Peptides against a protein of PDB entry 2Q3Z. Designs and how they scored, part 76

Target 1, 272 residues: chain A of PDB entry 2Q3Z
Amino acid sequence: YVLTQQGFIYQGSAKFIKNIPWNFGQFEDGILDICLILLDVNPKFLKNAGRDCSRRSSPVYVGRVVSGMVNCNDDQGVLLGRWDNNYGDGVSPMSWIGSVDILRRWKNHGCQRVKYGQCWVFAAVACTVLRCLGIPTRVVTNYNSAHDQNSNLLIEYFRNEFGEIQGDKSEMIWNFHCWVESWMTRPDLQPGYEGWQALDPTPQEKSEGTYCCGPVPVRAIKEGDLSTKYDAPFVFAEVNADVVDWIQQDDGSVHKSINRSLIVGLKISTKS
Target 2, 254 residues: chain A of PDB entry 2Q3Z as posed
Amino acid sequence: YVLTQQGFIYQGSAKFIKNIPWNFGQFQDGILDICLILLDVNPKFLKNAGRDCSRRSSPVYVGRVGSGMVNCNDDQGVLLGRWDNNYGDGVSPMSWIGSVDILRRWKNHGCQRVKYGQCWVFAAVACTVLRCLGIPTRVVTNYNSAHDSNLLIEYFRNSEMIWNFHCWVESWMTRPDLQPGYEGWQALDPTPQEKSEGTYCCGPVPVRAIKEGDLSTKYDAPFVFAEVNADVVDWIQKSINRSLIVGLKISTKS

## One batch from the design tools (peptide; made by RFdiffusion4, then SolubleMPNN)

Design b2_p15_2_s3 (from b2_p15_2, 8 letters changed)
Fold by OpenDDE base, seed 2:
Structure b2_p15_2_s3 (fold): chain B 272 residues (1-272), chain A 15 residues (1-15)
Amino acid sequence: as target 1 above (272 residues)
Amino acid sequence: EWVPRLNEWEINELD
């Protein structure tokens, strides 16, 4: 989880699982220096360098910083996300084959955001950075991954009598979503939550004002302990949210639609 | 035009 530089990232759908090869390259020349630059341009460092540096011995702290810095939201982070298939002014997320080129481009252009990334790209870069910093990390894929925007652990859709979707359609389910799990102790939590911690660098929801997510104990998610920091409800919803489809009638009545049962969450953790 | 985003209906249509 630290030494492996090449691996696979799972993609596709629950019914049609695919994978792509990926070069993490955490030990390639200059990558460590770039990872250190990433830490040195993070908002916490810019605000108080001494305090930030004093906390870099904590993988919990570093993991959270990396989660925020892999995306360029709110900071000088590495990647700009884009999902609309308009990549002409950058590189298609589907074109990347490794983290090294992305990190080098970011650094060589004065820490300017690299265009473009999607979930597996964010996750892979985070994995590279965390491994480079000595934190055992793996990329994980969750199929039918929910994005809960209102923290109610539900994905809700509303339709009119004609079956037309109403509202903003803000809540969504990814066919797949990738994030990372990092191995660390959690001295900031009660005993028993050491081990794999979920971190999500894809900008989905703000955590404490920044687009970052985790670390949260995988055990806490498995056991449904939503009180554990960080971002347990959000990560829990990604893998366990219920989908509700509502039909709104003209009279104002709301009925639950009879749809085929949708199972949210099928997590695959890599062993490399 | 591949977008890794689906709604419930789109998911159901894939079945």
Scores: peptide ipSAE 0.023, ipTM 0.627, DockQ to the pose 0.036
Fold by OpenDDE base, seed 3:
Structure b2_p15_2_s3 (fold): chain B 272 residues (1-272), chain A 15 residues (1-15)
Amino acid sequence: as target 1 above (272 residues)
Amino acid sequence: EWVPRLNEWEINELD
């Protein structure tokens, strides 16, 4: 999880699993230097360099910084996300074959955001950076992945009498979503939460004011301990959210229905 | 080109 430079990222859907080859390239020339630049341009460093540097020995701290800096939201981060199939002014997310070109483009253009990324691109770049920094990391894919915006562990759809989704579709389910898991101790938590920690660099929700997510112990998610930092409810919802339909009738009445046809979460971890 | 989709209906269609 540190030494492997080439691997596969799983995509598609639960019924039609696909994969793409990916060059993480964490040991290629200049990549470590770029990762250090990434740390040196993060908002915490710019605010208080001494404090930031003193905390870089903590993989928990570094992981959280990297999660925020892989996306360009709120900072001079690496990637701009786009999902509308309009990529003419950049590179299609589907065109990337590795992290190295992305990181080099970012650095060579004065830490200007690279266009464009989607979840697997964000995850792959984060994986490269974390591996460069000596943190064992793997990309994971979750099929039928929920995006819970209000941390209530529900994906709520408002539907008309015909079952058509109405209004804002802010809470949705991805056919697939990618993030990373990193191996680290958690001295900031109660004993037993060492091991794999989920980190999500795709800018989905803000955590403490920044588009970042984690680290949160995979164990905490599995056991339903939502009190553990960071962002346990959000990550839990990605893999376990219940889907609720609010069906609006012509008379103004609303019926609540649990959608049992939509099963959230099917996580696949990479083997290398 | 195939793009990942974020909607309930596409998930249902695949089931």
Scores: peptide ipSAE 0.023, ipTM 0.629, DockQ to the pose 0.034
Fold by OpenDDE base, seed 1:
Structure b2_p15_2_s3 (fold): chain B 272 residues (1-272), chain A 15 residues (1-15)
Amino acid sequence: as target 1 above (272 residues)
Amino acid sequence: EWVPRLNEWEINELD
C-alpha cells in the first residue's frame, strides 16, 4: 500500500459501480517536502511547534492532523469542497487525475486552498500524504453512505401524502462516499484494535472543533463499539445508520412507512 | 457550462 503510486478510485452507485484511474504519486519529486510543509502549517504546530513535532512519531496523531489539513476548513488546508456545479473560478473536481498536481498547486500558491474537491479527491490526497509519511493507506468507497448530523444514528425523512420530502434535508445519503483506511497500532486503546483505521478528510462534521474525522478502528465499527476514539458514532452511521421514513397526513398524524427499506453502506476497499 | 456531478445525494424514494 505504501509502494503503489497508481491505482483506482471507485465511484458511481451500488447498482452501477464505476472507477477512475488515479495517480497517487507519493514518491514523485518534491511531494515529500510538500507533505512536511503540510505538517508545519497545521494549527497545532503553529500553536506549539515542539509539542507537535514530539507527537509526529504517532501515526494516530499524524493521521488526525492529515484528516484536518487535507480540507481547508479551519486552517491552511489543501482543498476547498464544492458540489453545486459552479466551478468556473477553479478546477472541476471531476478533472483531477492525481494527487501530485493538487499538492504542487497548493504549495506553489503559498499554501492557498485549491479549488475544488469532492470526497474522492479529499480521500485520494489524504492517501498520498499518509503513504508519503510511511503510513500504509488505502482509499475506501462506501455506497449509500449516510451523513448523520445529530449523532442519533438515524437518517430521518419526513414525507407528505404524495411522498415528497418535507422540511430539513440536511441528513441525506450519498450515492457514494470516499475516505481512507490506514494501518496502525492503537496503544491508546484496548488490545485488539490495531489494524485498519478509518480517517475521513471530507469536511462533513466537526470533531473537537475541527473538520476532521478519525482515526477509528474498523473493528470497532464492525463490533458497534461507539465509545472508541475517534468519532466512532459518525463513522458507524456512515455504514450502519437506520433510515426512518415518516409519512405526514393531512390531519397532522405521523406514521412510519412499513413498505420501504434502504440498506445503508456497501464498502469497497481498493487493492492498491 | 454544464459539469456532471459524480457525487450527489441519493433520495430514498417510496417503492
Scores: peptide ipSAE 0.027, ipTM 0.649, DockQ to the pose 0.025; fails the geometry check
Fold by OpenDDE base, seed 5:
Structure b2_p15_2_s3 (fold): chain B 272 residues (1-272), chain A 15 residues (1-15)
Amino acid sequence: as target 1 above (272 residues)
Amino acid sequence: EWVPRLNEWEINELD
């Protein structure tokens, strides 16, 4: 989880699991220096360098910073996400085969955001950075991954009688989603929450005003302790949200669909 | 009833 530089990232769907090879390359020349630059351009460093540096001994603090800095939302982060299949002005997310080229491009272009990434690219780059910084980290794939936007632990769809989705911004389920888990102690929490912590660098929801997520103890998610910082409700929903499919009739009445039960969450952790 | 999913993989396969 620290020494391995090559691995696999799982993709596809729950029914058709696929994987791609990935070069994390955390020990390649110059990569550690790039990771340190990433820390030195984060908003907290720019605001108060002394305070930021004093906290870098905490993997909790560093993990949260990296989660925010791997995406370019809100800061000089590494990757710009794009999902609309229009990648002509950059590199298709599917073209990447490792983290090294991405990080080098970012640094060599004055910390300009790299186009483009999707969830596995964000996760893989975060994994590389965290490993470089001495934090044991692995990429995780979750199939049927929910994106809870209103913090109610439900994914709700509204459909008309023809099956067409209604409403402005319906909540969505990814066929798959990737994030990372990092091993660390949690002195900021009650005893027993040391171990694997979930971190999500894909910009999905803001946490304390920044597109970042975690660290949150995997144990807390498994036990349903939603009061545990950081972002336990969101991560919990990714793997455990209940799906409600509402059918709206012409008379305005609504009822739950009885035809389909979707299972949210099938997590696969990489062994590299 | 069909529950919509983001076709992440399908998009990937087109590239």
Scores: peptide ipSAE 0.037, ipTM 0.582, DockQ to the pose 0.044; fails the geometry check

Design b2_p15_2_s4 (from b2_p15_2, 9 letters changed)
Fold by OpenDDE base, seed 3:
Structure b2_p15_2_s4 (fold): chain B 272 residues (1-272), chain A 15 residues (1-15)
Amino acid sequence: as target 1 above (272 residues)
Amino acid sequence: DYVPVLNEWEINEED
């Protein structure tokens, strides 16, 4: 999880699992330096360099910074996300074959956002950076991954009498979503939460005002301890949300229906 | 290539 430079990222769907090869390249020339630049341009460093640097010995702190800096939301981060199939002014997310080119482009263009990324690209770059910084990290794929907007552990759809979704579609389920898990101790938590920690660099929801997510103990998610920082409810919902349909009838009445056809969560961890 | 797809009714899966 630190030494492997080449690996695979799982994609596709729960029924049709596929993978792509990916070059993480954490030991390639200049990549470590770029990772250090990433730390030096983060908002916390810019606000108080001494405080930021003093906290870099904590993988919890560094992991959270990296989660925020891999996306360009709210900062000078690495990647701009795009999902509308309009990639003509950049590189299609599907075209990337490794993290090295992305990081080099970012650095060589004065830390300007690289166009474009999607979840596996964000996760893969985060994995590279964290590995460079000595944090054991792997990419994980979750099929039928929920995006809970309001941390109520539900994916709620508002539908008309014909079943058509009405209004905002901010809460949805991805066919697949990727993030990373990093191995670290959690001295900031009660004993027993050391081990794999989930971090999500894809800009889905803000955490403490910044598009970042985690670290949260995988154990906490598995056991349903939603009080555990950081962002336990959101990560929990990604893998275990219930889907609810609010169906408005022609007479104006609303019917609540549990959508049992949409089963959230099927997580696969990489072996290398 | 595979792209994340938002689900509305059923989970959109590859053919």
Scores: peptide ipSAE 0.026, ipTM 0.615, DockQ to the pose 0.037
Fold by OpenDDE base, seed 4:
Structure b2_p15_2_s4 (fold): chain B 272 residues (1-272), chain A 15 residues (1-15)
Amino acid sequence: as target 1 above (272 residues)
Amino acid sequence: DYVPVLNEWEINEED
């Protein structure tokens, strides 16, 4: 989880699982230095360098920083996300084959955001950075991954009597979503939450005011302990949200439909 | 692969 530089990232859909090869390249020349630069440009460092540096021995702290810094939201982070298939002014997320080029581009352009990333790119870069920093990390793919926007652990769709979706479609499910899991102790939590921690560098929702997510113990998610920092409800929803279809009749009545119920979450963890 | 935001019906259509 630290030494492997090449791996696979799972993509596609639950029924049609795909994978791509990925060069994490955490030991390639200059990559560690870039990872350190990433830490040195994070908002916490800029606010109080001494305090930030003093906390870098904590994988919890570093993991959270990296989660925030891999995306360029709110900071000088690495990647700009884009999902609209308009990548002409950058690099298509689908074009990347490794983290090294991304990180080098970021650094070489004065820590300017790299265009563009999507979930697996964010996850892969985060994986590289965390591995560089000595944190055992793997990329995780979750199929039918929920994006819970309102923290109710539900993905709700409103349909008319004809089955047509109504509203702004704020609740959503990804065909797949990638994040990382890192192995660390959690001295900041109650005993028993050491082990794999989920971190999500894709800028989906803000956590404590910044686009970051985790670390949250995988155990906490499995056990449904949503009080566990960080961002347990969101991560829980990614893998366990219930999908609710509401059908609104012409008379204004609303009832639940289970005809199109979707099972949220099919998590695949890499073995390396 | 392109990562679309999918509504349930879109997912079902892909199945």
Scores: peptide ipSAE 0.023, ipTM 0.615, DockQ to the pose 0.036; fails the geometry check
Fold by OpenDDE base, seed 2:
Structure b2_p15_2_s4 (fold): chain B 272 residues (1-272), chain A 15 residues (1-15)
Amino acid sequence: as target 1 above (272 residues)
Amino acid sequence: DYVPVLNEWEINEED
């Protein structure tokens, strides 16, 4: 979890699980220095360097900073996400084979955002950075991963009387989504929440005004403790959200139905 | 093609 520099990232779908090899390369030359630069350009450091530095002994704090800085949203972060298959002005997310080149490009271009990333790229870079900083970390893949946008733990679809989806279809389910889990103590929480903590560097929702997510105890998610910081409801929804269909009838009435055909969440944790 | 897709109808299990 710290020493392994090569691994696999799971992709594909729940029915057709795939994986790709990935070079995390946390011990390659210059990577630690780049990770330190990442910390030194984070918004909290820029706001108050002394306060930021004083908190870097906390893996909880560092994990949250890294979650925010791996994406370029709101800051001088590493990666710009793109999902529309238009990558001609950058590098296709599918072309990356490791974190090292991404981090080097970011640093060498004056901390300019690297084009482009998707979930596994974000997760892999976060994994590299966290491992480089001495935090045991693994990449996690969740199939049929929900993106809850309104914090109700539901994915909601509006349908007409024929079952056809209507409206903007804003709530989303990924065929797969990747994030990281890091091992740390949680002195900021009640006893028992030490261990694996979920962190999601893909810019999906803002947490306390920044595109970041976690750390949240995996145990809290498993036990349904949604009061646990950080971002427990969002992470819970990624793996456990119910799909609800709002069916409009001819008379204007609306019927609520739980969609049991679409099951959210199938998480695979790596052992390396 | 490992591009994640959004919404249930966009999920292609063959990919």
Scores: peptide ipSAE 0.026, ipTM 0.626, DockQ to the pose 0.037
Fold by OpenDDE base, seed 1:
Structure b2_p15_2_s4 (fold): chain B 272 residues (1-272), chain A 15 residues (1-15)
Amino acid sequence: as target 1 above (272 residues)
Amino acid sequence: DYVPVLNEWEINEED
């Protein structure tokens, strides 16, 4: 998971799983230098360089920084996300075939955001960066991936008496979503949480004021330990959220129903 | 182009 430079990223839907080839290219010329620049322009370094540098020996710290810096939200990060199919002023997220071109463009344009990315692009770039920094990392795809916005571990839909979804539809389920898992020890947690840690560089929710997510032990998610830092409830919801329908009746009454037909979460880890 | 967002109507049909 550190030495492989080429692999596949899973996409599509639970009913139709597909993959694309991806060049991670973590050992290509100049890529390590770009990853170091990424660390040197992060907000924590700019605020206190000595403190930031002293913490770079921690994969936990570095993983969290990288999660925040792969997206350009709140900082000089690498990628700008876009999902509205309007990519005329940049590069379509579907056009990328590897992380190297993205990172080189970012650096060569003075650390200006690269247009554009979606979840697998964010995840793939994060994977490249983490591997460059010596952290074993893989891309993960989760089908029927929930985005919980209010931290209640539910995806809530408001429906009329005909079953039609009403309102702003703030909470959603992705047909697929990608993030990364990195192998590290967790000296900041109780024993037993070493191993794979989930990190999500796609800007979905803020964690401690920054669009970043994790690291959180995969074990904690599997066991339902939501007290573990970082962002256990959010990551748990991505793979385990229940779907609730609030059905509004004509008389104004609301009925709560658990939707058992919408099953959240089908995680596939890359083996390439 | 593929967008990784589940269609709301697909959600309704699966219910």
Scores: peptide ipSAE 0.026, ipTM 0.631, DockQ to the pose 0.031; fails the geometry check

Design b2_p15_3_s1 (from b2_p15_3, 9 letters changed)
Fold by OpenDDE base, seed 2:
Structure b2_p15_3_s1 (fold): chain B 272 residues (1-272), chain A 15 residues (1-15)
Amino acid sequence: as target 1 above (272 residues)
Amino acid sequence: DILFDDGLHKLVLTQ
């Protein structure tokens, strides 16, 4: 989880699992230096360098910083996400074969955001950075991954009598989503939450004003302890959200749809 | 329903 530089990232769907090879390259020349630059351009460092540096011994702190800095939202982060198949002014997320080129491009262009990333790219870069910084990390894929936007642990769809989706269509489920798990102690939490911590660098929801997510103990998610920082409800929903499909009648009555319930969550962790 | 499909990554709604 620290030494392996090449691995696989799982993709596809729950029914059709795929994988791609990925070069994490955490030990390639210059990559550690780039990771240090990443830390030195993070908003917390810019705000108070002394305070930021004093906390870099904490993998909890560093993990959260990296989660925020891998995406370019809110800061001089590494990757710009795009999900509309319009990648002509950059590199298609599907074209990347490793983290090294991404990180080098970021640095070489004055820490300008690299176009473009999606979840597995964000996760893979985060994995590289965290490994560089000595934090055991692996990429995780979750199939039928929910994006809960209203923090109710539900993915709700409303349909009219004709089955047409009503409303903003803001509730989302990805065929797959990737994030990372990092091994660390959690002295900031009650005993027993050491171990794998989920971190999600894909900009989905803001956490304390920043597009970042975690670290949150995998154990807390498994046990349903949603009070555990950071971002337990969101991560929990990614893997466990209930999907509710409502049919609204003309008279205003609402009924649960008999439609096939989509099962949220099927997590696969890499062994390498 | 599929809201987005770039050939690899799909954003889906319950059908």
Scores: peptide ipSAE 0.248, ipTM 0.838, DockQ to the pose 0.052
Fold by OpenDDE base, seed 3:
Structure b2_p15_3_s1 (fold): chain B 272 residues (1-272), chain A 15 residues (1-15)
Amino acid sequence: as target 1 above (272 residues)
Amino acid sequence: DILFDDGLHKLVLTQ
């Protein structure tokens, strides 16, 4: 989880699992230096360099910083996300085959955001950076991954009497979503939460004002302990949200229905 | 049942 430079990232759908090869390249020349630059341009460093540096011995702290810095939201981060199939002014997310080119482009262009990324690209770059910094990390894929926007652990769809989705479809279930898990102790939590911690660098929701997510103990998610920092409810929802349909009838009445046809969450952890 | 599809990333309503 630190030494492997080449691996696979799982994609596709629950019914049709795909994978792509990925070069993490954490030991390639100059990559560690780029990772250190990433730390040195993070908002916390810019605000208080001494405090930031003093906390870099904590994988919890560093993990959270990296989660925020892999995306360019809110900061001088690495990647700009785009999901509208309009990638002509950059590199299609589907074109990347490794983290090294992305990181080098970012650095070589004065830490300007690289266009473009999607979840697996964000996750893979985060994995590279964390591995560079000595934190055991793996990319994980979750099929039927929920994006809860209102922290109610539900994905809610509004439908007319014909079952057609109404509104902006703001709450989402992705065919797949990728994030990372990093191995670390959690001295900031009660005993027993050491081990794999989920971190999500894809800009989905803000955490304490920044597009970042985690670290949160995988154990906490498994056990449903939503009180653990960071962002347990959001990560829990990604893998456990219930889907609810609000069906409006022609008479104006609304019926609540549990959507049992879609089961949220099928997480796959990579071995490499 | 697919509400959004950019060729790889999909918003799904049902399985």
Scores: peptide ipSAE 0.228, ipTM 0.820, DockQ to the pose 0.050
Fold by OpenDDE base, seed 4:
Structure b2_p15_3_s1 (fold): chain B 272 residues (1-272), chain A 15 residues (1-15)
Amino acid sequence: as target 1 above (272 residues)
Amino acid sequence: DILFDDGLHKLVLTQ
């Protein structure tokens, strides 16, 4: 989880699992230095360098910082996400084969955001950075991964009588989504939550005002302890949200569909 | 708001 530089990232769909090779390259020349630069340009450092540095011994703190800094939202982070197939002014997310080139581009261009990333790219870069910093980390893929925007643990769709999806599609389910899990103790929590912690660097929702997510104990998610920081409800929803398919009839009546064709969550954790 | 669907990494809708 620290030493492996080459690995695979799972993609595709639950029914048709795919993978791509990925060079994490956490021990390649200059990568650690870039990771340190990443820390030194984070908003918390810029606000109070001494305080930030004093907290870098905490993998909880560092993990959260990295989660935020891998995306360029709200800061001088590494990657700009894009999901609209308009990648002409950058690099298609599908083109990346490793974290090293991304990090080097970021640094070499004055910490200018690299275009572009999607979930697996964010996750992979985060994995590289965290491994560089000595935090055991693995990429996780979750198929049929929910994106709960309103913290109700539901993904809701509305259909008309013809089956056509209506209204806002802000509540989403990804065919797959990637994040990372890092091994750390949680002295900031009650005993028992040490172990794998979920961190999500893809800018999906703000956490305490910043596009970051976690760390949250995988155990907490598994046991349904949604009060556990950080961002337990969101991560829980990614893997456990209920899908509600509403059917609105011509008369305006709304009924729940009995269709449960879509099941949220099939998580695959990598061993390398 | 950003778009979250490029057809490759995509929103899954119920059938």
Scores: peptide ipSAE 0.234, ipTM 0.821, DockQ to the pose 0.051; fails the geometry check
Fold by OpenDDE base, seed 5:
Order: C-alpha cells, then structure tokens, then sequence
Structure b2_p15_3_s1 (fold): chain B 272 residues (1-272), chain A 15 residues (1-15)
C-alpha cells in the first residue's frame, strides 16, 4: 500500500465492471518535493505555519489536509473537476494514465489548478500523495454511490404520473464513485477505530467549511456509528443510503414507489 | 446546484 507504484482503478457500472491501469509513481523523481509543496500552500499553513507544521506528524491531520488540497475548491489545490464533456481547454479526465504528470503540471505552473479531473483522478492523486508521505493508502470504487446533500441518509426522487423526474436532481447516485482509504491510528477517538479510514478528495460537500471529507473509520461506517468524526453521515450515505421514489398522482397524492431496482453501494478495494 | 453527467460518469436513475 506504500511501495507499489503501478495499479488498477475500477470503473464502469455494477453490471459491467471495468478497470484502467494507473501509475501512482509516489517514488518518482521530484514527487515527494511536490507533495511537500502541497502541504506548504494549504490554507491552514498560510493562516498559521507553526501550528500547521506542528500537526503534520498526525496522519489524521495530514489526511484531512490532503483531502482538501487535491481539489482546487477553496484553495490552491491540484485538480479542477468537470463533468459536462467540455474539456477542450484542458485535458480530458479520461486521458490521464497516472498521477505523476498531473502533480508535475500543477507544480510547474505555479500551483495552478490542473484541468481536468473526475472522481478516480482525484482519488488516484490523493493516493499518490498520501503514499508519498508514508501513509498506507488504497483507491476504493463504490458502484451505485449515493450523494446525500441534506444529511437525511435518503436519496429522494420525485416523479409525476408519467414517471418523469421533477424538482432538484442534486441528490443523486453515481454509476461509480472513487475515494481512498488510508491506514492510521485514531488517538482522537475511542479505542478500536484504528485501521482503514475513508477520505474523499472529490469536491462533493463541505466539511467544516472546506470541500474535504474524512478521515472516518471504515469500522464506524460498517457499524453505523454516525457520531464519529469526520463526516460519518455523508460517507455512510454513499454506501448505505435508502432510495425513495416518490410518485405524485393526478389528484396530488404522493406515495412511495414499491420498485427497488437500484441498491446503493458495491465497494471494491484495491491492493495497489 | 450542478448536475454532473458527461455520458461516461453519470447519475443512475431509479426505476
């Protein structure tokens, strides 16, 4: 989880699982230096360098910083996300084959955001950075991955009598979503939560005012301990949210659809 | 809010 530089990232759909090769390259020339630059331009360092540096011995702290800095939201982060198929002014997210080129582009252009990334690109770059910093990390793919925006652990769709989706479609389920899991102790929590921690660098929801997510113990998610920092309810919903289809009839009545054709969550972890 | 769908990474709609 630290030494391997080549691996695969799972993509596609639950019914048609695919993978792509990826060069993480955490030991290639200059990559460690770039990772240290990433830490030195993070908002917490800029606010109070001494305090930030004093906390870098904590993989919990560093993991949270990296989660926020891999995306360029809120800061001088690495990647700009884009999902509208208009990539002509940059590099298509589908074109990347490794983290090294992305990180070098970011550094060589004065820490300007690299265009463009999607979830697996964010996750892969985060994996490279964390491994480079000595934190065992793996990329995780979750099929039928929920994005809960109102913290009710539900993904709700509203349909009219014709089956057409109405209203805000912001609460959604991805065909697949990628994040990372890192191995660390959790001295900030009660005993028993050491081990794999979920971190999500894709800018989906703000956590304490910043687009970052985690670390949260995988054990806490599995056991449903949603009080565990950080961001347990959101990560829990990604893999366990209930889907509710509301149907409004001609008379204005609303009822839940009986059909449960889609189940949230099918997580695959990698060893490289 | 932004709806993300580029044809490759997309929303999966329930039936």
Amino acid sequence: as target 1 above (272 residues)
Amino acid sequence: DILFDDGLHKLVLTQ
Scores: peptide ipSAE 0.203, ipTM 0.815, DockQ to the pose 0.053

